# Designs tried in a protein design run: peptides against a protein of PDB entry 4ASU. Part 183

Target 1, 270 residues: chain A of PDB entry 4ASU
Amino acid sequence: ATLKDITRRLKSIKNIQKITKSMKMVAAAKYARAERELKPARVYGVGSLALYEKADIKTPEDKKKHLIIGVSSDRGLCGAIHSSVAKQMKSEAANLAAAGKEVKIIGVGDKIRSILHRTHSDQFLVTFKEVGRRPPTFGDASVIALELLNSGYEFDEGSIIFNRFRSVISYKTEEKPIFSLDTISSAESMSIYDDIDADVLRNYQEYSLANIIYYSLKESTTSEQSARMTAMDNASKNASEMIDKLTLTFNRTRQAVITKELIEIISGAA
Target 2, 83 residues: chain B of PDB entry 4ASU
Amino acid sequence: FTFASPTQVFFNSANVRQVDVPTQTGAFGILAAHVPTLQVLRPGLVVVHAEDGTTSKYFVSSGSVTVNADSSVQLLAEEAVTL

## One batch from the design tools (peptide; made by RFdiffusion4, then SolubleMPNN)

Design b2_p20_2_s4 (from b2_p20_2, 14 letters changed)
Fold by OpenDDE base, seed 2:
Order: sequence, then C-alpha cells, then structure tokens
Structure b2_p20_2_s4 (fold): chain B 270 residues (1-270), chain C 83 residues (1-83), chain A 20 residues (1-20)
Amino acid sequence: as target 1 above (270 residues)
Amino acid sequence: as target 2 above (83 residues)
Amino acid sequence: PFNPELAEENEKAREAWEKA
C-alpha cells in the first residue's frame, strides 16, 4: 500500500472511531435513563403478570390460534439484541406449528420484520415502526395493545418475547404469556375469583395487555441501550487497534521510502 | 401488597392492614384474607391503611386491582399521585 | 442526540459499565 492509501485508511478509521465513541456516549445516556425508568416499570409489569402466574391459566388443547409478539426496535448496532428475539420467535413458531397450532406474529420494531419477513411474511399481522428513537411510554404500549385488539385476529393464547435486562453487560431473552379474553373467561382456575363480570374482565385484560407490552418495551429498551454501549465500545477499541496497526505500517512504509530515495541518490539514479 | 404506576412504585410487597380502592362497580375495602377478585379502577381515592396505623391517600386515574388466593394484592394504576 | 440534562446520569451509567 502507498503512503497515500494508508493515510486515507487512517483518516477513515479515525472518523469511524469518533462516530462510535459518540454513539457510545449517546447510548450510555439513554441507558441511564432507561435503567431508571425500568425500576418502577418492572414492579408494575411483574405485578400485571402476577395473575397469570398465580391462576395458572391453561389453554385447552383444542385451541389452535397462537399469537407471538416480538419486542425490539428499529435501530441496529446493538449486538445480538434483535437476533436473539427473532431466534426465539422462530423457535417458538416452529414448535407451535409442529404442535398443530396456527401462529401469527406481531413485530414491535422494524428489525423483527427485517429478520423474519422472508421466512414468516405470511404469519405477520402487523409491524410497529419508529420504535427506539424515544423512550417508550405507557401511551405507546396502549396504542400497540389497542391495535392488536382491533386487528380482528382471535388468538387463544400468545407469547410476548423480549430481552429482559439483567445488568449493563447482560440481558436474557424471555417469554411471557398473553391470554385472550375468551381463554381467561373459560379458564377453570379463574373460578376462584369472585364478582367478575364480562365487562370488568374485558377492561382488565385490555389494561393488562398494555401493561405487559409497556413492561416488555422498558426491558427491551434498557437491554438495547446497554448492548449498544458495549457494541460501540468494542467498535471503538477495534478501530483503535486498527489505527495502531496502520500507523505502524505507515511509519515502516515511510522509512522504506526514505531509504529507497537515499539509495537512489547515493547510486546516482536520481 | 404492591401498588405501582408505570413510573412510580408506592408499595412493593408490603404488608398493609387495609386498602380502599375506587372501582368501576363501586369502592370497596380490601382486608386481610379478602376473597380473590379482579376489579378495574375508576378515577378516585385510594387509601392505604398501614399496620402501624398510618394512613396514606392517593389519587388514581384508572387501573386494576387483583386480590389473589394467597392474599397478595396488586394495585396497578395508570397514573397515581400522593395526596 | 446527546441530552445535556442527562450528563450526570450518563456518567453514572458509564461508570457502571466500566465496573461491570
């Protein structure tokens, strides 16, 4: 490589490093906010799931319609965040199909669609875009919940798949159940709950769905920002290493050029 | 007893004496060993009676309350403020 | 974009990340 080529590459990589460092800082700020907002959201979301855990709601075997909601975002450069969710969605969809279930998919965030569209396009009901630019709000979750409920797809049971935040360096893809109103209404285990009319239960379930979606969005966002921060740090380090290597190559090449020029001068070939 | 909104936690697995909640079907008090139930909140006053005799008041906009067979209670409000 | 209002929180997050 010529000195000019090396210099051009150095400049390019230095620019990349600046970008990745900047993105790291942005991700760190977003992570800090997300983590703060996740604390109450987790209590809230886990509280909403408590019924399903305690009531042990079972879906009858004759029920065949299953909904998978994958929660992610539109924005890349966050390691395996999106692929992890998509992988679990694929696995779940395959398992359900093998069990003779009908599977429909909702993607929260464009990245889910981008990964699954080719193989699962016919199973998608809807994809929600513009996820991840701003922190998710309960209003956002409510909109998603309402759109799902208004989709006309009468599922029996569902799964919401998202990345649960563990630490700044760790997340885990998890699945939580979603039940239709009909499934809950017909569940034998729900018989212990007294004084529940159909309207109350409907409203309760709609609210619960929004709660679970909100919770999943908060977990996903926190996980994503932490993963992005790590990814950008790694990219910055890799760029630094490449800069060092190229700088050494530049210095060696420069020395060789100088040496060659000196030899040419001494030899009279100049 | 857990009482939270999406943005704030008021009680997390706390022991309380009584919780008064405003529901769509009417306001009622949740006592120890209350029968399992599900209710939807209407805008109104939540009153938490602690075991130490202290009373805390909250305004809630909407939400749900769940009383489980294990006597656990989840009060989830869309918006809640301390009064 | 960077939010200057989150500067302190950003630093805390960075420190937490570096310790992890």
Scores: peptide ipSAE 0.000, ipTM 0.826, DockQ to the pose 0.013; fails the geometry check
Fold by OpenDDE base, seed 1:
Structure b2_p20_2_s4 (fold): chain B 270 residues (1-270), chain C 83 residues (1-83), chain A 20 residues (1-20)
Amino acid sequence: as target 1 above (270 residues)
Amino acid sequence: as target 2 above (83 residues)
Amino acid sequence: PFNPELAEENEKAREAWEKA
């Protein structure tokens, strides 16, 4: 490579490093907010799941309709956040299909559809876009829940798949159950609860669905911002290493050119 | 006893003497060892009676309350404010 | 505390990000 080529590459990589450093700082600010907002959201979401966990609601084996909700966002540059969710969705869909279940998919965030469209396009009911630009609200979760309930797809049970936040350096892709009103109402384990009217149970199921979606969005957002910080930090470090390498190459090449010119001068004066 | 909204936690696995809740069927008090129940909230007053005799009041919007067989209670409101 | 086991790790990491 000529000195000119090396200089052009150095300039390009330095510009990339500036961009990745800026993106790191933006992700850090968003992460700090997301983590604060996740604290109450986790208590709230776990509280909503408590009934289903304690009642141990089981779906009859003859019921075949299963819904998978994958939760991520529209935004890239966050490491394995989207691919982890998509991988778990693929695994779950394959296992359910092998068990003779009908599987439908909902994607929260455009990235899930982007990954799964080629292989699972016929299984998608809907994809929610414009996810991840702003922090998710309970209103956003309610809209998703209502659209699902009004879709006309009568699932028996479902799975919501999302990245649960562990720490600033760790997340885990997890699954939580979603149940239809019919499944909840027919569950023998629900018989211990006194004076449950059908209307009360319907309202509870709808509210619980919104709660679980909200919780998953908050976990996903926090995990995503943390992963983006890490990805941008790694990109900045890789750029730094490349700059150092190219700088050494530049210096060596420059010395070689100078040496060659000196030899030519000495040889021509003889 | 857990009482939370999407944005705020008021009680997290706390021991309380009694919780009065506004439900669609009416307001009722949840005591220790209350029978398992599930209700939806109407807009109204929540009153928490602590074991030390202190009383806290809250206004809630829509939501749910569950009392489980293990005497755990989850009170979840879409919106809640301290009064 | 939100996550007692990871609280110290999270705080340390947060401080590191703010200083960088």
Scores: peptide ipSAE 0.006, ipTM 0.825, DockQ to the pose 0.015
Fold by OpenDDE base, seed 3:
Structure b2_p20_2_s4 (fold): chain B 270 residues (1-270), chain C 83 residues (1-83), chain A 20 residues (1-20)
Amino acid sequence: as target 1 above (270 residues)
Amino acid sequence: as target 2 above (83 residues)
Amino acid sequence: PFNPELAEENEKAREAWEKA
């Protein structure tokens, strides 16, 4: 490579490093906000899931329609955030299919669709786009919940798959159950709950779904921003190492050029 | 007893004496050993009576309340403010 | 349940990320 080529490459990598450092800082700010907003969201979401845990709702084996909701975002450069969710979705879909269940998929965020489109395109009901530009709101979750309920797919049971935040360096892909109104209303374990009319139960279930989606979005966002910080840090370090290597190459090449020129001068070779 | 909105937590697994809630079917008081029930909130006043006799008042919008067989309660409001 | 101790650790870590 010529000195000019090396210089051009050095300039390019230095610019990339500046970008990755800037993105790291932006991710850090977003992480701080996300983590703060996750605290109440977790209490709220876990509270909404308490019924399902306490009632031990079971779906009859003859019920075949299963919904998988994968939660992530539209934005890349966050390590394994999207692929972890997609991997769990694939595993769950395969297990359910092996059990003779019908599986449909909803993607929250375009990245899930991008990963699964080739292998699971026929199973997708809908993909929600424009996820991850702003922090998710309860309004956003409500819109997703309403669109799901109005999709015309009469699922019996579902799974919401998302990355649960553990720490700034750790997340875990988890699954939480979603039940249809019909499954809840027909569950024997629900008989202990007194004076529940159909309208109340419907409204309750709409809130429950929105609550769980909201919770999953908040967990996902916090995990994503943390993972993005790590990814941008790694990219910045890799760029630094490459700059060092290219700088050494530049210096060696420069010395070789100078040496060659000196030899040409001394030898009289024009 | 858990009482939260999407953005704020008021009580998290706390022991309380009584919670008065506004529901679409009417206001009722949740006491110890209340029968399990599910209700939807209407806009109105929530009153939490602590074991120490302290009373806290909140205004809530829509949401849900769950009373479980184990006497655990989840009050989840879309919006809530301290009064 | 949300762990308050973890929250403090995460905040410290976040601040370190912003300064680096």
Scores: peptide ipSAE 0.006, ipTM 0.818, DockQ to the pose 0.015
Fold by OpenDDE base, seed 4:
Structure b2_p20_2_s4 (fold): chain B 270 residues (1-270), chain C 83 residues (1-83), chain A 20 residues (1-20)
Amino acid sequence: as target 1 above (270 residues)
Amino acid sequence: as target 2 above (83 residues)
Amino acid sequence: PFNPELAEENEKAREAWEKA
């Protein structure tokens, strides 16, 4: 490589390093906010899931329609955040198909669609875009819930798949159940709640869905921002190492050029 | 007893004496050993009676309330403010 | 439930990231 080529590459990598450092700081700020907002959201979301855990709602085996909701975002540069969700979605879809279930997919965030489009395009109902630019709100979750309920797909059971935040360095892809109104209303274990108006139960289910989606978005966002911080840090370190290597190459190349020029001068060949 | 909004936790697995909730089907008081029920909140006043005799008032917009067989209660409001 | 021990660890980690 010529000195000019090395210099150009050095400049490019230095610029990339500046960008990755900036992105690291932005991710850190977003992470700090997301983590703070996750605390109440987790209590809220876990509280909403408590019924399903306590009631041990079972979907009858003859019920064949299953919905998979994958929760991530539109934004890249966050390590394995999207691929982990997509992997779990693929696994779940395959298992359900093997069990003779019909599977439909909803993607929250464009990255899910981007990963699964080639293999699962026919199973997608809808993909929600514009996810991850701002912190998710309960309003956002409600919109997703409403669109899901209005999709016309009469699922019996569903799975919401998202990254649960553990720590700044750890997340786990998890699955939580979603039940249709019919599944909830017909569940034997719900008999202890029998004196419930059908309209009340419908509204309750709508809130439950919105609550679970909101929770999943908050977990996903926190996980994503932490993973992005790590990814940007790694990118910055890799850029630094490359700068060092290229700088050494530059110095060696420069010395070789100077030596050649000196030899040409001394030999009278110039 | 758990009482939370998406953005704030008011009670987390707390023991309380009574919770008065405004539901779509009517306001009711949740006492110890209340029968299991699912309800939807209407905009209104939530009153929490603590074991120490303190009473706290909250305004809620919408949401759900669950009373389980184990006497656990989840009051989940879309919006809630202390009064 | 939210693990308070994790919260403290996360805050320390966040502060370290902001200072780096």
Scores: peptide ipSAE 0.000, ipTM 0.818, DockQ to the pose 0.015

Design b2_p20_3_s1 (from b2_p20_3, 10 letters changed)
Fold by OpenDDE base, seed 4:
Structure b2_p20_3_s1 (fold): chain B 270 residues (1-270), chain C 83 residues (1-83), chain A 20 residues (1-20)
Amino acid sequence: as target 1 above (270 residues)
Amino acid sequence: as target 2 above (83 residues)
Amino acid sequence: ELKELLEAAEEGRKLLAELA
């Protein structure tokens, strides 16, 4: 490598370091906001899931249509955020297939599609793009819920897979159940609830779906921003180390070049 | 009793005496040991009667309310504001 | 001295090649 090559590389890495540092700061700011907004969202979302947990809704074995919703974003450079979700989606899909169920997939965020579309193209119903540029709103969740319900796929049960935020350094990919209106309405465990009007139940289920999606988005966003912050920090550190190494190499090479030139001058003059 | 919107928590696993909720089928009061039910909220007033006798009023938009067999209640409004 | 300098220069070049 010539001095010129080293210099170019050094400049490039320095620029990358600047970018990664900047991205770290941006991610940190977004993380802080996401974490604040996650607190009420979690209460809200967990509240929505309470029915399913308390009622212990079961899907009959003869019901074979299963929907998998993977929640992530369009944005990269966040470590294993997307791959973790995709991995669990693959696992779940395989398990369900082995159980003789039909599996369809919805991706929230383009990264899910990017990872799974080729191998699971026949199972993909829809991918929601433009996720992750702004904090998710309940409106966004409602749109997703509505589009899902209007997809024409009559699932019996579903799984929403997302990264649950644990701490700034930790997230866990989790699965929460979603149920079709028919499944809920026919569940024996629902018998303890007073006579529920069918329209009420439908509306209730629509809210529940939106609520769960919203919750998952908030968890995912917080996890993603945290992971990105960490990833960018690591990248910045790695860049720093490389800069140091290249700087040393540059200095050594420069000295060697100078020495060679001097020798040539001296040998020619002698 | 849990009462929350997507952006704000008003009550989290709190004990209350009574909660009056506006539902699509009509307003009703949730008392202790109320029978399990699911309802959808209509825009209106939520009144929370605390055990200490205090009363808080909220305006809610759409949403849901769940009364479970264990007497837990989840009031989840799309939008809610304190009055 | 000249020989040492030449050797150092060669070593430096080798090092650069290894780091590249």
Scores: peptide ipSAE 0.012, ipTM 0.819, DockQ to the pose 0.005
Fold by OpenDDE base, seed 2:
Structure b2_p20_3_s1 (fold): chain B 270 residues (1-270), chain C 83 residues (1-83), chain A 20 residues (1-20)
Amino acid sequence: as target 1 above (270 residues)
Amino acid sequence: as target 2 above (83 residues)
Amino acid sequence: ELKELLEAAEEGRKLLAELA
């Protein structure tokens, strides 16, 4: 490689390093906010799921319609965040299909669709785009919930798949159940909840759906920002190592060129 | 007893004597060992009576309340403010 | 654009490793 080529590469990598460092800082700021907002959101979300855990709601085997909601975002450069969710969605879809269930998919964030479109295009009901530019709000979750409720798809049981935040260096892809109004209303375990008006139960479930979606978005966002911060840090380190290597190569090549020029001068061969 | 909004936690697995909630069907008090029930909140006043006799008041916009068989209570409000 | 840049950087790293 000529000195010119090495210099060009060095400049390019230095620019990449600047970009990745900047992105790391942006991700760090977003992560800090997301983590703060996740604390109450987790209590709220876990509270919303408490009924399903305590009532042990079971879906009859005769019910065949299953909805999978995958939660991620539109933004890349966050390691395995999207692929992890997609992988679990694929696994769940395959297991359900093998069990003779009808599977439909909702993607929250464009990345889910990007990964699954070729293999699961016929199973997608809707994909929500414009996810990840701003912190998710309860309003955003409500919009998603309403769209699902208005989709006309009558599922029996569902799964929401998202990345749960563990720490700045760790997340875990998890699945939480979603139940239709009919499934909840017919569940034997719900018999202990006496005198529940049908309208009350409907309203309760709609609110619960929004709550769970909101919770999943908050977990996903925190996990994503943390993963992005780590990914950008790693990219910056990799760029640094490459800069060091290229700098050494540049210095060696420069010395070789100088030596060659000196030899040519001394030998009179110019 | 857990009482939270999407953005704030007021009580997390706390022991309380009584919680008064505004529901769509009417305001009612949740006592210890209340029968399992599900309700949807209307805009109104939530009053939490602590075991030490202190009373805290909150305004909620909407939400839900769940009383489980294990006596756990989840009060989830879309918006809530301390009064 | 950034993805392409990062991919190019990774390719560059691989190339450098092969030359070493």
Scores: peptide ipSAE 0.019, ipTM 0.848, DockQ to the pose 0.009
Fold by OpenDDE base, seed 3:
Structure b2_p20_3_s1 (fold): chain B 270 residues (1-270), chain C 83 residues (1-83), chain A 20 residues (1-20)
Amino acid sequence: as target 1 above (270 residues)
Amino acid sequence: as target 2 above (83 residues)
Amino acid sequence: ELKELLEAAEEGRKLLAELA
């Protein structure tokens, strides 16, 4: 490589390092906020899921329509955040298909679509874009819930797949159940709730769906920002190492060029 | 008893004496060992009666309330403020 | 573009490590 090539590469990597450092700081700030906002969201979301855990709602085997909601974002540079969700979605879809179920997919965030579009395009109902620029709100979750309910797809049961935040260095891709109104109303375990008006139950399920989506978004966001912070830190370190190596190469090459020039001068071949 | 909004937790697995909630079908009080039920909240006043005799008042918007067979209660409001 | 640059940087690091 010529000195010019090395210099150009050095400049590029230095610029990358500046960008990654800046992105790390931004991600750190967003992470701190997300983590604070996750605390109440987790209580809220887990509270919403309590019914399903306690009632142990089962979907009849003859019911074949299954919905998979993958929760991620539009933003990259966050390690395996998107691929982990996509991998779980693929696995779940394959398992359900093998069991003779009909599977439809909703993607929250454009990255899910980007990963799954080629292999699962026919299964996609809708993809929600513009996710991840701002912290998710309950309003956002409500919009997603409403659109799902109005999609016309009469699923029997579903799964929402998202990254659960564990710590600044750890997340886990998890799945939570989604049930249709018909499934919840027909569940034997719900018999203890028999005095519930149908309209009330419908509204309740709408809130439940919005609640779980909101929870998943908050978990996903926190996980994503943490992962991005780590990814940017790693990128910055990698850039630093590369700068050091290229600098050494530059110095060696420069010395070689100088030596060559000196030899040419001394030999009169110049 | 858990009472939370998406952005704030008021009670987390707490023991309370009674919770009065505004529902679409009418206001009702949740006592210990209340029968399992699901209700939807209407905008209104929530009153929490603590075991120590203290009473806290909250204004809530929409949401849900769940009373489970194990006497656990989840009050989940879209918006809630302390009065 | 940033993604491509980061990927290139990672690849470059690996290559340099192998030459090291």
Scores: peptide ipSAE 0.020, ipTM 0.843, DockQ to the pose 0.009
Fold by OpenDDE base, seed 5:
Structure b2_p20_3_s1 (fold): chain B 270 residues (1-270), chain C 83 residues (1-83), chain A 20 residues (1-20)
Amino acid sequence: as target 1 above (270 residues)
Amino acid sequence: as target 2 above (83 residues)
Amino acid sequence: ELKELLEAAEEGRKLLAELA
């Protein structure tokens, strides 16, 4: 490689490093906000899931329609955030198919579609785009919930798959159940709630769906921003190492060029 | 007893004496060992009676309340403010 | 642009590894 080539590469990597450092700072700011907003959102979301956990709602085996909601975002450069969700979605879809279930998929965030479209295109109902530019609101979750409810797909049971935030360095892909109104209404464990009006239960379930989606979005966002911050930090470090290596190569190449020129002068080979 | 909105937590696994909630079917009081129930909230006043006798008032826009068999209660409001 | 830059950086790393 010529000195010019090395210099060009150095300049390119330095520019990348500047970009990754900037992105790290942006991700850090977004992470701090996301973590703060996750605290109440988690209490809220876990509270909404409490019924399903305590009532131990079971879907009859003869019911075949299963909905998988994968929660991610549109934005890359966040490590394994998207691939982790997609991997679990694939696994769940395969398990359900093996059990003779019909599986449909909803993607929250364009990255899920990007990963699964080629292999699971026929199973996709809808993909929600424009996720991850701003912190998710309950309004956003409500829009997603309403669109799902209005989609006309009559699922029996569903799964929402998202990354739960553990710490700045750790997340875990998790699955939470989603139940249709029919499933929850017919569940034996709901017998202790038998005096509930059908309209009340419907409204309750719709609200719960929005709550769970909101919760999943908040967990996902916090996990994503943390992972992006880490990814950008790693990228910046890798760029730094490459700059050091190229700088050494530059110095060695420069010395070699000088030596060659000296030899040419000494040898009279002009 | 848990009482939260998407953006704020008012009570988290707290012990309370009574919670008065505004439901679509009417306002009712949730006492200790209340039978399991599910309700949807209407806009109105939530009153939390703590074991120490303290009473707190909140306005909620909408939401849900769940009373479980284990006497745990989840009050989830879309929007809530302390009054 | 960033994706392209990152891909270029990865290619650069691979090239450096091959030269190493």
Scores: peptide ipSAE 0.016, ipTM 0.839, DockQ to the pose 0.009

